# Peptides against a protein of PDB entry 3V4O, part 67

Target 1, 234 residues: chain A of PDB entry 3V4O
Amino acid sequence: DQPLAKDKVALLIGNMNYREHPKLKAPLVDVYELTNLLRQLDFKVVSLLDLTEYEMRNAVDEFLLLLDKGVYGLLYYAGHGYENFGNSFMVPVDAPNPYRSENCLCVQNILKLMQEKETGLNVFLLDMCRKRNDYDDTIPILDALKVTANIVFGYATCQGAEAFEIQHSGLANGIFMKFLKDRLLEDKKITVLLDEVAEDMGKCHLTKGKQALEIRSSLSEKRALTDPIQGTEY

## One batch from the design tools (peptide; aimed at target 1 D30 C129 A163 H168)

Design b2_p30_8_s2 (made by RFdiffusion4, then SolubleMPNN; from b2_p30_8, 12 letters changed)
Fold by OpenDDE base, seed 4:
Structure b2_p30_8_s2 (fold): chain B 234 residues (1-234), chain A 30 residues (1-30)
Amino acid sequence: as target 1 above (234 residues)
Amino acid sequence: SLEERIEKLKEEVEKNPVFSDKLQSYSPDL
C-alpha cells in the first residue's frame, strides 16, 4: 500500500548576507543543491535567498497558499537562528542585533498553520544554530497542535548547539547538507532517511563531537519524499 | 560551472521578489 501525495511543495530559504550579524556562505550552495534534488522528487519548489522579515513572512504566507489536504509540505531553512523553550526561530537578514522573537519567524507557528491545511506530511529541515537567545525573554503562547501524526523535524544540530559550514576559498556545503544531499533521493521513510544521514554525519571525524543531527517526529505512516503524486504514473 | 549556476539563482531571486504572485508558479529550473 503505497502512500500517495496530493501534491508536493517545498519552500527553501537561505539567509546569508545579514546586515547586523556574521555573513554566511553555505546557504547559497545548499539551497541550490536542495532545490535541484527536490525537483527530481517532483516537488514544486520555491527557493529564496536573503529575505528580510517582511519578505520571509510573505514567503511563508505564499507557501501556505500552495498547501492543501494531502499535500506534502517541506520547509528548509539555512541561516542564523535560535531556540528558546523548544521553539525554533529563523532570523531574517535585516534582524537587529540583538534579535528577538518579534523580529523572527517561529517554526512551530508555521507548523500550526500547515496543520490547518490538512497536509499529508509536514517536513522541517532546519540548518541553523539552536543556542538559546538570552536577549529574548518572550515565552510564546502557542495553540495546541492537532494530532496529525505526520510531522518530521530534521535539526542540523542538537539542542543548544551550533550548526557549521566549511570555511575555505571555494563554495562548500554546510555540514548538514553535505550528508543530506547524498541520501535525499532514496526511497525510504523520511525518518529512516534522516536517521541514516545522522549516522553518516556521526562517522565524520570533522563533525564528531561538534555537530549532530537531531530528528523529532510524529509520523505514523511510511511517508517518503519519493511518494508519488496522486493521479500520476509511477 | 557551479558558480555560474549559483549566480543565476541569485539573479532569479532578485527578479522574482517574494511579494509577487509568481511564487505560485514556483522557481524555474536551474
Scores: peptide ipSAE 0.018, ipTM 0.494, DockQ to the pose 0.043
OpenDDE base, seeds 1, 2, 3, 5: peptide ipSAE 0.065, 0.022, 0.018, 0.021; ipTM 0.544, 0.515, 0.486, 0.526; seeds 1, 2, 5 fail the geometry check

Design b2_p30_8_s3 (made by RFdiffusion4, then SolubleMPNN; from b2_p30_8, 12 letters changed)
Fold by OpenDDE base, seed 1:
Structure b2_p30_8_s3 (fold): chain B 234 residues (1-234), chain A 30 residues (1-30)
Amino acid sequence: as target 1 above (234 residues)
Amino acid sequence: SLEERYKKLEEEVKANPVFSDKLQSYSPEL
């Protein structure tokens, strides 16, 4: 039996024009490309750029309200970030330098909220740095993902993302999106798809040993982004 | 319905000056 989505919704956030941190360029192109691809997959997509802390919190809250039983949700973030003790943080454009957890959005907290929505599939994709923030001593309690949560978490990180963007001038995709866009429309289980993306990244001479895709999943079902929306099957 | 909720959200985002300048409208390339 082919899995069915009740509906498909996506929120894409790209932060580039930081006030107190290096500016990025890739998120603009990456959000654009991902928007087009997800629309081809019948996702309802909201794409936002350069969000402040307040705006990011509001956007995520609104997105969470769209999540419901059987819904396929996809949250994508591209921008600055950090990771402390397994907790990942998305950095708003108005974050101070140095930023702290109080200025940022905790990914694991969002994942916790997502797992309570009984979604058919929830995909959280991060294209941000995993550098340690020595100015943040917060150690949040991390809850394990529920086995029934149907959550897939993809974390693409590069050492020196800034250096790569600078080296490749122009409106080029980020490395993660470059490989993701080639496979995103494939009718495959999302974890298999992402694993193949990870392999592609690992085979690329430019990214080998520099960028990796980490995948964490509680998905026990064969769910794909290509799964049809209920009532639209042919 | 979820579609109605999405449409409401979309309209809210468009109507909200905080988000309206941040909302990206892309022409789909198929």
Scores: peptide ipSAE 0.376, ipTM 0.856, DockQ to the pose 0.031
OpenDDE base, seeds 2, 3, 4, 5: peptide ipSAE 0.319, 0.031, 0.029, 0.286; ipTM 0.803, 0.653, 0.544, 0.728

Design b2_p30_8_s4 (made by RFdiffusion4, then SolubleMPNN; from b2_p30_8, 11 letters changed)
Fold by OpenDDE base, seed 1:
Structure b2_p30_8_s4 (fold): chain B 234 residues (1-234), chain A 30 residues (1-30)
Amino acid sequence: as target 1 above (234 residues)
Amino acid sequence: SLEERYEKLKEEVEKNPVFSDKLQSYSPDL
């Protein structure tokens, strides 16, 4: 029996034009290309660029309201971020320098809320740095993903800003999106797909030893982004 | 319905001038 999605929804966020931090370029192209790919997978997609803290919180809240039993959800973020003691934070464009946890969105809190939605599949993809922020004293949230949550968390990380974007002439993808886009439409279990992306990144001389894809999953079923929406299967 | 909630989200985002200029949305027919 092929798994079926009740529906498919995605929120893509790309932050580039930071007020107090280095500007990025890759998120624009990455969000654009990912949007087009997810549309081909029959996702309802909302793509947003350069969000303030207020806008990001609202967007995530609205996205969470779209998640329901059997729904396939995908949340993607590209921009600045940091990680302290296992807590990851997405940085809005209006964040001060230095930023603190109260200025940012905690990924683990979002994941916690996602697992309460009884989704058929929930994918959270982060394309941001994992640098430590010494100005943030946030206490670690060590909530483990529930076995039944069907959550897949992909964390594409760079050790340095130079390794985050493919430095080619013109508009180029981020490194993660470069490899992800080649496989995203494959009819494979999402964890297998992401593992193959990780392998591709590991074989590339540009990313080998510099950027890695960390995958965390509670997915026990063979769920794929290509799974048909209920009522539309042939 | 999920579709109604999605359309509501799109409408809310489109009504916000800050969001509307930053929005690329797609709502396939169900």
Scores: peptide ipSAE 0.170, ipTM 0.666, DockQ to the pose 0.029
OpenDDE base, seeds 2, 3, 4, 5: peptide ipSAE 0.061, 0.177, 0.058, 0.160; ipTM 0.668, 0.733, 0.664, 0.681; seeds 2, 3 fail the geometry check

